# Peptides against a protein of PDB entry 8PQO, part 103

Target 1, 252 residues: chain A of PDB entry 8PQO
Amino acid sequence: VLLKEYRVILPVSVDEYQVGQLYSVAEASKNETGGGEGVEVLVNEPYEKDGEKGQYTHKIYHLQSKVPTFVRMLAPEGALNIHEKAWNAYPYCRTVITNEYMKEDFLIKIETWHKPDLGTQENVHKLEPEAWKHVEAVYIDIADRSQVLSKDYKAEEDPAKFKSIKTGRGPLGPNWKQELVNQKDCPYMCAYKLVTVKFKWWGLQNKVENFIHKQERRLFTNFHRQLFCWLDKWVDLTMDDIRRMEEETKRQ

## One batch from the design tools (peptide; made by RFdiffusion4, then SolubleMPNN)

Design b1_p17_8_s4 (from b1_p17_8, 9 letters changed)
Fold by OpenDDE base, seed 5:
Structure b1_p17_8_s4 (fold): chain B 252 residues (1-252), chain A 17 residues (1-17)
Amino acid sequence: as target 1 above (252 residues)
Amino acid sequence: LIVELAFNAVSLELAGA
């Protein structure tokens, strides 16, 4: 098991982020070739559990069409079915990813708190002290080009170049996080993403767990760079506007 | 290989998690 807490600081409010996240997920989904092909939504309903209230989703990603034929032929039953269970109780979210074949030997859990701070809270997920000692805190700086792979870099998605016309936010200079403390008119937040990765196959555990964390970090970095650089597209939208856009997308 | 493909396919949904 490998745990890391990714702290993503953004020059947006917690309330703004709720809209921006949903918009950016929808926009990124439209840009992916093959879209929802092989995605089955089993459950999408409100939930209430242990004082947590939100929306629960259960999706299956059927990867049979997305892998080479030889992999499909050799894959055990259920090996190409990925289950995603998500609990969205914004500003708290939890996602659990499992595989039918690997069962308890594979887990990715992502637990996110969105807080109106600069990533200064320790153990926001309230882990036991012994568990917290094993968590690496990783700061993602969306303005730091060195954290972005050259193949993922786009100038139109560079926070160090982007300036929001609607809000005046950006470009984000090297000291942008320190400058935020002095800027009364610029909201800020941190997404605290506790990522738990478990892969129990002997000899491959560390390699796979580290690989998954590397992919998650890359994903979070690119997504939040997009979210910020798309600020002018979503900042004036309401949650009702997002819901209408989602409904329109489902009808196409 | 299967793990890499699985993560690439799910990456977009995970970005919003």
Scores: peptide ipSAE 0.032, ipTM 0.723, DockQ to the pose 0.709
Fold by OpenDDE base, seed 1:
Structure b1_p17_8_s4 (fold): chain B 252 residues (1-252), chain A 17 residues (1-17)
Amino acid sequence: as target 1 above (252 residues)
Amino acid sequence: LIVELAFNAVSLELAGA
């Protein structure tokens, strides 16, 4: 098991981020060819549990069309079916990813708190002290180009170059987080993303767990760079606007 | 959907690895 807490600081409010996240997810999904192909939605319902109120989703990702034919032919039954269970009680979210074949030997859990701070809270997910000692805190700086792979870099998605016309936010210089403290009119938040990866195959555990974390980090970096650089596209949208956009996308 | 895209990317890379 490998645990890391990714802390993503953004010059947006927690309330703004709710809209921006949904918009950016929808936009990213449109840009990915075949994003909806092989996705089965089993459950999409409101839930109430342990004082959390939100939306519960259970999806199956059928990867059969996304892998080479030889992989599909050699894959055991259920090996290419990924279950995603998500509890969205914003500003808290939890996603649990499992595989039918690997069962208890595979888990990805992503727990996110969105807080109106600069990533200064320790153990925001309230882990046991012994478990917390094993968590690496990883700061993602959306302005730091060195954290972006050259193949993923786009100038139009560079927070160090982008300036929001609607909000005046950006560009984000090297010291933007320190400068933000002095900018009374600029909201900020941190997404605290506790990622738990478990892969219990002998000889592959560390390799796969580290690989998954590397991909998650890459995704979080790119996504939040996009979210910020798309600020002018979503900042004036309401949650009702987002819901309408989602309904329109489901009809296509 | 972020997790969906992440997982799709991870799954595609794992399947290609």
Scores: peptide ipSAE 0.030, ipTM 0.714, DockQ to the pose 0.098
Fold by OpenDDE base, seed 4:
Structure b1_p17_8_s4 (fold): chain B 252 residues (1-252), chain A 17 residues (1-17)
Amino acid sequence: as target 1 above (252 residues)
Amino acid sequence: LIVELAFNAVSLELAGA
């Protein structure tokens, strides 16, 4: 098992982020060719548990069409079905990813707190001290181009170049986080993403767990760069506007 | 190989948001 807490600081409010996240997820999903292929939504309903209220989703990703034919032919039954269970009780979110074939030997869990701070809280997920001492804190800087793979880099998704017309935010220089503290009118937040990865195959555990963390970090980096650079597209939207856009997208 | 391909094909956390 490998645990890391990714801390993503953004020059947006916690309330703004709720809209921006949903918009950016929808937009990213549209941009992914075949992203909707083989996705089965089993459950999408409100939930209430232990004082947490939100939306619960259960999706299955059928990867049979997304892997080479030889992989599909050799894959055991259920090996290409990924289950995603998500609890969205914003500002708290939890996602649990499992595989039918690997069962208890595979888990990805992502638990996120969105806080109106600069990533200064320790153990925001309230882990036991023995567990917390094994968590690596990883800061993601959305303005740092060196954290972006060349193949993922787009100039229109570069926070160091983007200027929001609607809000006046950006471009984000090398010291943008320090400057933000002095800008009383600019909101900020941190997404604290505790990622737990478990892969219990002998000889492959560390390799796969580290690989998954590398992919998650890449995903979070790219997504939040997009979210910020799309600020002018979503900052004036309401949650009702987002819901309408999602409904319109489902009808196409 | 299967795991590597699966994670390249699915934006997992983003779909759960």
Scores: peptide ipSAE 0.036, ipTM 0.726, DockQ to the pose 0.439
Fold by OpenDDE base, seed 3:
Structure b1_p17_8_s4 (fold): chain B 252 residues (1-252), chain A 17 residues (1-17)
Amino acid sequence: as target 1 above (252 residues)
Amino acid sequence: LIVELAFNAVSLELAGA
């Protein structure tokens, strides 16, 4: 098991982020070739548990069309089905990813708190001290080009070049986080993403767990760069506007 | 290989989690 807490600081409010996240997910999904292919939505319903209220989703990703034919032919039953269970109780979110074949030997869990701070809270997910001491805190700087792979870099998604016309935010210089503290009119938040990765195959555990974390970090970095650079597209939208857009997308 | 392909397939949904 490998745990890391990714801390993503953004020059947006927690309330703004709720809109921006949903917009950016929808926009990014449109840009992916074959997005939604092989995705089955089993459950999409409101939930209430232990004072947490939100939306619960259960999706299956059928990867049979995404793998080479020889892999599909050799794969055990259920090996190409990925289950995603998500609880969205914003500002808290939890996603659990499992595989039918690997059962307890495979787990990805992503737990996110969105807080109106600069990533300064320790153990925001309230882990036991013995568990918390094994968590690596990883700061993601959306303005730092060195954290972006050359193949993922786009100038239109570079926070160091982008300036929001609607809000005046950006471009984000090397010291943007320190400067933000002095800018009373600019909101800020941190997404604290605790990622738990478990892969119990002997000889492959560390390799696969580290690989998964590398992909998650890459994903979070690129997504939040996009979210910020798309600020002018979503900052004036309401949650009702987002819901309407989602309903329109489901009808297509 | 399966793990690599799985992450590529679910990357956007994971970004929204």
Scores: peptide ipSAE 0.032, ipTM 0.723, DockQ to the pose 0.663

## One batch from the design tools (peptide; made by RFdiffusion4, then SolubleMPNN)

Design b1_p18_1_s1 (from b1_p18_1, 10 letters changed)
Fold by OpenDDE base, seed 5:
Structure b1_p18_1_s1 (fold): chain B 252 residues (1-252), chain A 18 residues (1-18)
Amino acid sequence: as target 1 above (252 residues)
Amino acid sequence: DLIDLIVGAVLEYLKRNV
């Protein structure tokens, strides 16, 4: 098992982020050809448990069309079916990913707290001390080009070049996080993303777990760069606007 | 290898719940 807490600092408020995240997910999904193919929604309902209230979803991702033919031919039954269970109680969310074939031997869990700070809180997910001491804290700087793969880099998604016309935020220089403290009119937040990866296959555990974390970090970095650079597209939207957009997308 | 390909495909779907 490998645990890392990714801390993504953004020059947006927690309330703004809720809109921006939903918009950016929708936009990213539109840009991906065939992104909705092979998705089965089993459950989508409100939940209330242990004082947590939100929306619960259970989806199955059928990956047969997303892998090469030889992989599909060699994959055991159930190996290409991924279950995603998500509890969205913003500003808290939890996603659990499992595989039918691997059962208890495979787990990706992503737990996120969105806090109005600069990523300074320790153990925001309230792990036991023994577990917390094994968690690596990883800071993601969306303005740091060195954290972006060359193949992922787009100038229009570079926070170091972008300036929001509507808010005046950006471009983000090397010291942008420190400067935020002095800019009382500019909101900021941190997404604390605790990622738990378990891959219990003898001889491959460390390799696969590290690989998954590498890909998660890449995903978080690129997504939040987009979210910020799309600020002018979503900052004036309401949650009702987002809901309408989602409904319109479902009808197409 | 085979595992990397499967894992890579799985991670592509995570964009919907980041």
Scores: peptide ipSAE 0.110, ipTM 0.798, DockQ to the pose 0.529; fails the geometry check
Fold by OpenDDE base, seed 3:
Structure b1_p18_1_s1 (fold): chain B 252 residues (1-252), chain A 18 residues (1-18)
Amino acid sequence: as target 1 above (252 residues)
Amino acid sequence: DLIDLIVGAVLEYLKRNV
């Protein structure tokens, strides 16, 4: 098991982020060539548990069409079916990813708290001390180009070049986080993403777990760079606007 | 390699739920 807490600091408020996240997810989904093919939604319902109120979703991703034919032919039954269970109670979110074939030998869990701070809180997910001591804190700087793969880099998604016309935020220089403290008119937040990866197969555990974390970090980095650079597209939207957009998308 | 393909496919879908 490999645990890392990714801390993504953004020059947006927690309330703004809720809109921006939903917009950016929708936009990113549109840009994917694979669309929604192979996605089965089993459950999509509101939930309330232990003071947490939100939306619960259970999806199955059937990856048969996403892998080469020879992989599909050789894959054991259930190996290409990925279950995603998500509890979205913003500002808290939990996603659990499992595989039918691997059962308890495979787990990806992503737990996120969105806090109006600069990533200074320790153990926001309230882990036991013994577990917390094994968590690596990883700061993602969306302005740091060195954290972005060349193949992922787009100038229009570079926070170091982008300036929001609507808010005046950006571009983000090398010391942008320190400068935020002196900018009373600029909100900020941190997304604390605790990622738990379990891959219990002997001899491959460390390799696969590290690989998954590397990909998660890449995903978080690129996504939040997009989110910020798309600020002018979503900052004036309300949650009601987002809901309408989602409903319209479902009708197409 | 096979694992990379499967994991890669999974992670692409995670872009919709980050």
Scores: peptide ipSAE 0.098, ipTM 0.791, DockQ to the pose 0.535
Fold by OpenDDE base, seed 2:
Structure b1_p18_1_s1 (fold): chain B 252 residues (1-252), chain A 18 residues (1-18)
Amino acid sequence: as target 1 above (252 residues)
Amino acid sequence: DLIDLIVGAVLEYLKRNV
């Protein structure tokens, strides 16, 4: 098991982020070639648990069409069916990913708290001390180009170049986080993403767990760079606007 | 390798849900 807490600081408020996240997810989904192909939604319902209120979703990702033919031929039955269970109770979110074939030997869990701070809280997910001491805290700087793969880099999604017309935020220079503290009119938040990865196959555990973390970090980095650079597209939208947009997209 | 390909495919789906 490998645990890392990714801390993504953004020059947006927690309330703004809720809109921006939903917009950016929708936009990113539209831009991907695979879209919703091979996704089966089993459950999509409100839930209440221990004072937490939100939306619960259970999806199955059928990966048979997403992998090369030789992978399909070699994969055991159920190995290409991924279950995603998500509890969306913003500002808290939890996603649990499992596989039918691997059972308890495979787990990806992503737990996120969105807080109005600069990533300074320790153990925001309230792990036991023994577990917390094994968690690596990883700060993602959306302005740091060196954290972006060349193949993922787009100038229009570079926070170090982007200037929001509507808000005046950006571009984000090398010391933008330090400068932000002195800007009373600019909101900020941190997404604390605790990622737990388990891959219990002898000889492959460390390789796969590290690989998954590498890809998650890449995903978080690119997504939040987009979210910020798309600020002018979503900052004036309401949650009701987002809901309407999602409903319209589902009808297409 | 084979495992990386499968994992990579899974993680591409997560792009819509992070």
Scores: peptide ipSAE 0.093, ipTM 0.788, DockQ to the pose 0.548
Fold by OpenDDE base, seed 1:
Structure b1_p18_1_s1 (fold): chain B 252 residues (1-252), chain A 18 residues (1-18)
Amino acid sequence: as target 1 above (252 residues)
Amino acid sequence: DLIDLIVGAVLEYLKRNV
């Protein structure tokens, strides 16, 4: 098992982020070829558990159409079915990813707290001390180009170049986080993403767990760079606007 | 987006190890 807490600081408020996240997810999904193909929604309902209220979703990703034929032919039964269970109680979110074939030998859990701070809280997910001491805190700086793979880099998604016309935020210089403390008019937040990865196959555990973390870090970095650089597209939207957009998309 | 990454990671793993 490999645990890392990714801390993503953004020059947006917790309330703004809720809109921006939903917008950016929708936009990113539109840009992906074959997005939505092989996705089965089993459950989508409100939940209440342990004082937490939100939306619960259970989706199955059928990857049979997304892999080469030789992979489909060699894959064991259930190996290409990924289950995603998500509890969205913003500002708290939890996602659990499992595989039918791997069963208990595979787990990806992503737990996120969105807090109005600069990533300074320790153990925001309230882990036991013994567990917390094994968590690596990883700071993602969306303005740091060195954290972006060359193949992922787009100038239009570079926070160090972007200037929001609507909010005046950006561009984000090398010391933007320190400067933000002195800017009373600019809100800020941190997404604390505790990622738990378990892959119990002898000889491959460390390789796969590290690989998944690398991909998650890459995703978080790129996604939040996009979210910020798309600020002018979503900052004036309300949650009702987002809901309407989602409903319109479902009808197409 | 998170799903796409996970799916991508799983797919990349499968492609490399099968």
Scores: peptide ipSAE 0.066, ipTM 0.748, DockQ to the pose 0.092; fails the geometry check

Design b1_p18_1_s2 (from b1_p18_1, 10 letters changed)
Fold by OpenDDE base, seed 5:
Structure b1_p18_1_s2 (fold): chain B 252 residues (1-252), chain A 18 residues (1-18)
Amino acid sequence: as target 1 above (252 residues)
Amino acid sequence: DLIDLIVGAVLDYLSKNV
């Protein structure tokens, strides 16, 4: 098991982020080949548990058509079915990813708190002290080009170059986080993303767990760079606007 | 739908290395 807490600081408010995240997810999904093909929504309902109230979703991603034929032919039953269970109680969110074949031997859990701070809170997810000792805190700087793979880099998605016309935010210089403290009119937040990865195959555990973390980090980095650089596209949208957009997308 | 992005990243890796 490998745990890391990714802390993504953004020059947006927690309330703004709720809109921006939904917009950016929808936009990013449109850019993916096949869109919602192979996605089965099993459950989409409100939930209440332990004082937490939100929306619960259970989706299955059927990867049979998305992998090479030889992989499909060799894959055991259930190996190409990924289950995503998500509890969205913004500003808290939890996602659990499992595989039918691997069962308890595979887990990706992503627990996110969105806080109006600069990533300074320790153990925001309230882990036991012994467990917290094993968590690496990883700061993602969306302005740091060195954290972006060359193949992922786009100038139009570079926070160090972007200037929001609507808000005046950006571009983000090397010391933007420190400077943000002095900019009373600019909101900020941190997404604390505790990622738990478990892959219990002898000889491959560390390799796969580290690989998954590397991919998660890459995803979080690119996504939040996009989110910020798309600020002018979503900052004036309301949650009702987002809901309408989602409903329109479902009809297509 | 963040999982779509994760799956996409995994598939991209597999397409290049498998």
Scores: peptide ipSAE 0.039, ipTM 0.724, DockQ to the pose 0.090
Fold by OpenDDE base, seed 3:
Structure b1_p18_1_s2 (fold): chain B 252 residues (1-252), chain A 18 residues (1-18)
Amino acid sequence: as target 1 above (252 residues)
Amino acid sequence: DLIDLIVGAVLDYLSKNV
């Protein structure tokens, strides 16, 4: 098991981020090849548990059409079915990813708290001390080009070049986080993303777990760079606007 | 749906390395 807490600081408010995240997910998904093909939504309902209120979703990703024929033919039953269970109670969110074939030997869990701070809280997910001491805190700086793979880099998604017309935020210089403290009119938040990766296969555990974390970090970095650079597209939208957009997308 | 991004990223990686 490998745990890392990714801390993503953004020059947006927690309330703004709720809209921006949903917009950016939708936009990014449209740009992905294959889209939602092979996605089965089993459950999509409100939930309430232990004072947490939100939306629960259970989806199955059938990857049979997404892999080469020879992989499909050799794959054990259930190996190409990925289950995603998500509890969205913004500003808290939890996603659990499992595989039918691997069962208890495979887990990706992503738990996120969105806080109106600069990533200064320790153990925001309230882990036991023994567990917390094994968590690596990783800061993601969306303005740091060195954290972006060359193949992923786009100038239009570079926070160091982008300036929001609607808000005046950006571009983000090398010391933008420090400068933000002195800018009383600019909101800020941190997404604390605790990622738990479990891959119990002898000889491959560390390799696969580290690989998954590397991919998650890459995803978080690119996504939040997009989110910020798309600020002018979503900052004036309300949650009701997002809901309408989602409903319109479902009809297409 | 964050998973779409995750799965997409994983599939993209696999497609380039396989």
Scores: peptide ipSAE 0.037, ipTM 0.720, DockQ to the pose 0.089; fails the geometry check
Fold by OpenDDE base, seed 4:
Structure b1_p18_1_s2 (fold): chain B 252 residues (1-252), chain A 18 residues (1-18)
Amino acid sequence: as target 1 above (252 residues)
Amino acid sequence: DLIDLIVGAVLDYLSKNV
């Protein structure tokens, strides 16, 4: 088991982020070819548990058409079916990813708190002290180009170049976080993303767990760069606007 | 290896559908 807490600081408020996240997820999905195929939504309903109120979703990703033929032919039954269970109670969210074949031997858990701070809280997910000692904190700087793979880099998604016309935020220079503290009128938040990865297969555990973390970090980095650079597209939208857009997309 | 390919495909797929 490998645990890392990714801390993504953004010059947006927690309330703004709720809209921006939903918009950016939808937009990113539209921009990717082959998205949506092989996704089965089993459950999408409100839930209430232990004072937490939100939306619960259970999706199955059928990956048979998304892998090479030889992989499909060699893969055991159920190995290409991924289950995603998500509890979205913003500003808290939990996602659990499992596989039908691996069962208890495979787990990706992503727990996120969105806080109006600069990533300074320790153990925001309230882990036991012994467990917390094994968590590596990883800061993602959306303005740092060196954290972005060349193949993922887009100039229009570079926070170091982007200037929001509607809000005046950006571009984000090398010391943008320090400067933000002195800008009383600019909101900020941190997404604390605790990622738990388990891949219990002898000889492959460390390799796969580290690989998954590398891909998650890549995903978080690219996503939040997009979210910020798309600020002018979503900052004036309401949650009702987002819901309407989602409904329109489902009808197409 | 084969496992890396599968995991990579899964994560790529999820990133497009989350």
Scores: peptide ipSAE 0.031, ipTM 0.705, DockQ to the pose 0.513; fails the geometry check
Fold by OpenDDE base, seed 2:
Structure b1_p18_1_s2 (fold): chain B 252 residues (1-252), chain A 18 residues (1-18)
Amino acid sequence: as target 1 above (252 residues)
Amino acid sequence: DLIDLIVGAVLDYLSKNV
């Protein structure tokens, strides 16, 4: 098991982020060709548990069409079915990813708290002290180009170049986080993403767990760079606007 | 959904490296 807490600091408010996240997810999904094929939505319903109120989703990703024929033919039954269970109770979110074949030997859990701070809270997910000692805190700086793979880099998605016309935020210089503290009119938040990866396969555990974390980090980095650079597209939208957009997309 | 991005990214990676 490998645990890392990714801390993504953004010059947006927690309330703004709720809109921006939904917008950016929708936009990114549109830009990804073939990402929606083989997705089965089993459950999509409101839930209330332990004072947490939100939306619960259960999706199955059928990867049979996404892998080469030879892999599909050799794959054990259930190995290409990934279950995703998500609890969205913003500002708290939890996602659990499992596989039918690997059962308890495979787990990806992503728990996110969105807080109006600069990533200074320790153990925001309230892990046991012994467990928390094993968590690596990883800061993602959306303005740091060195954290972006060259193949992923787009100038239009570079926070160091982007300036929001609507808000005046950006561009984000090398010391933007420190400067943000002095800017009373600029909101800020941190997304604390605790990622738990378990891949129990002899000889491959560390390799696969580290690989998954690397991919998650890459995803979080690129996504939040987009979210910020798309600020002018979503900052004036309401949650009702987002809901309408989602409904329109489903009808497409 | 953020998860859609994760799965999409994983699938994209797998598609490029397999």
Scores: peptide ipSAE 0.053, ipTM 0.735, DockQ to the pose 0.089; fails the geometry check

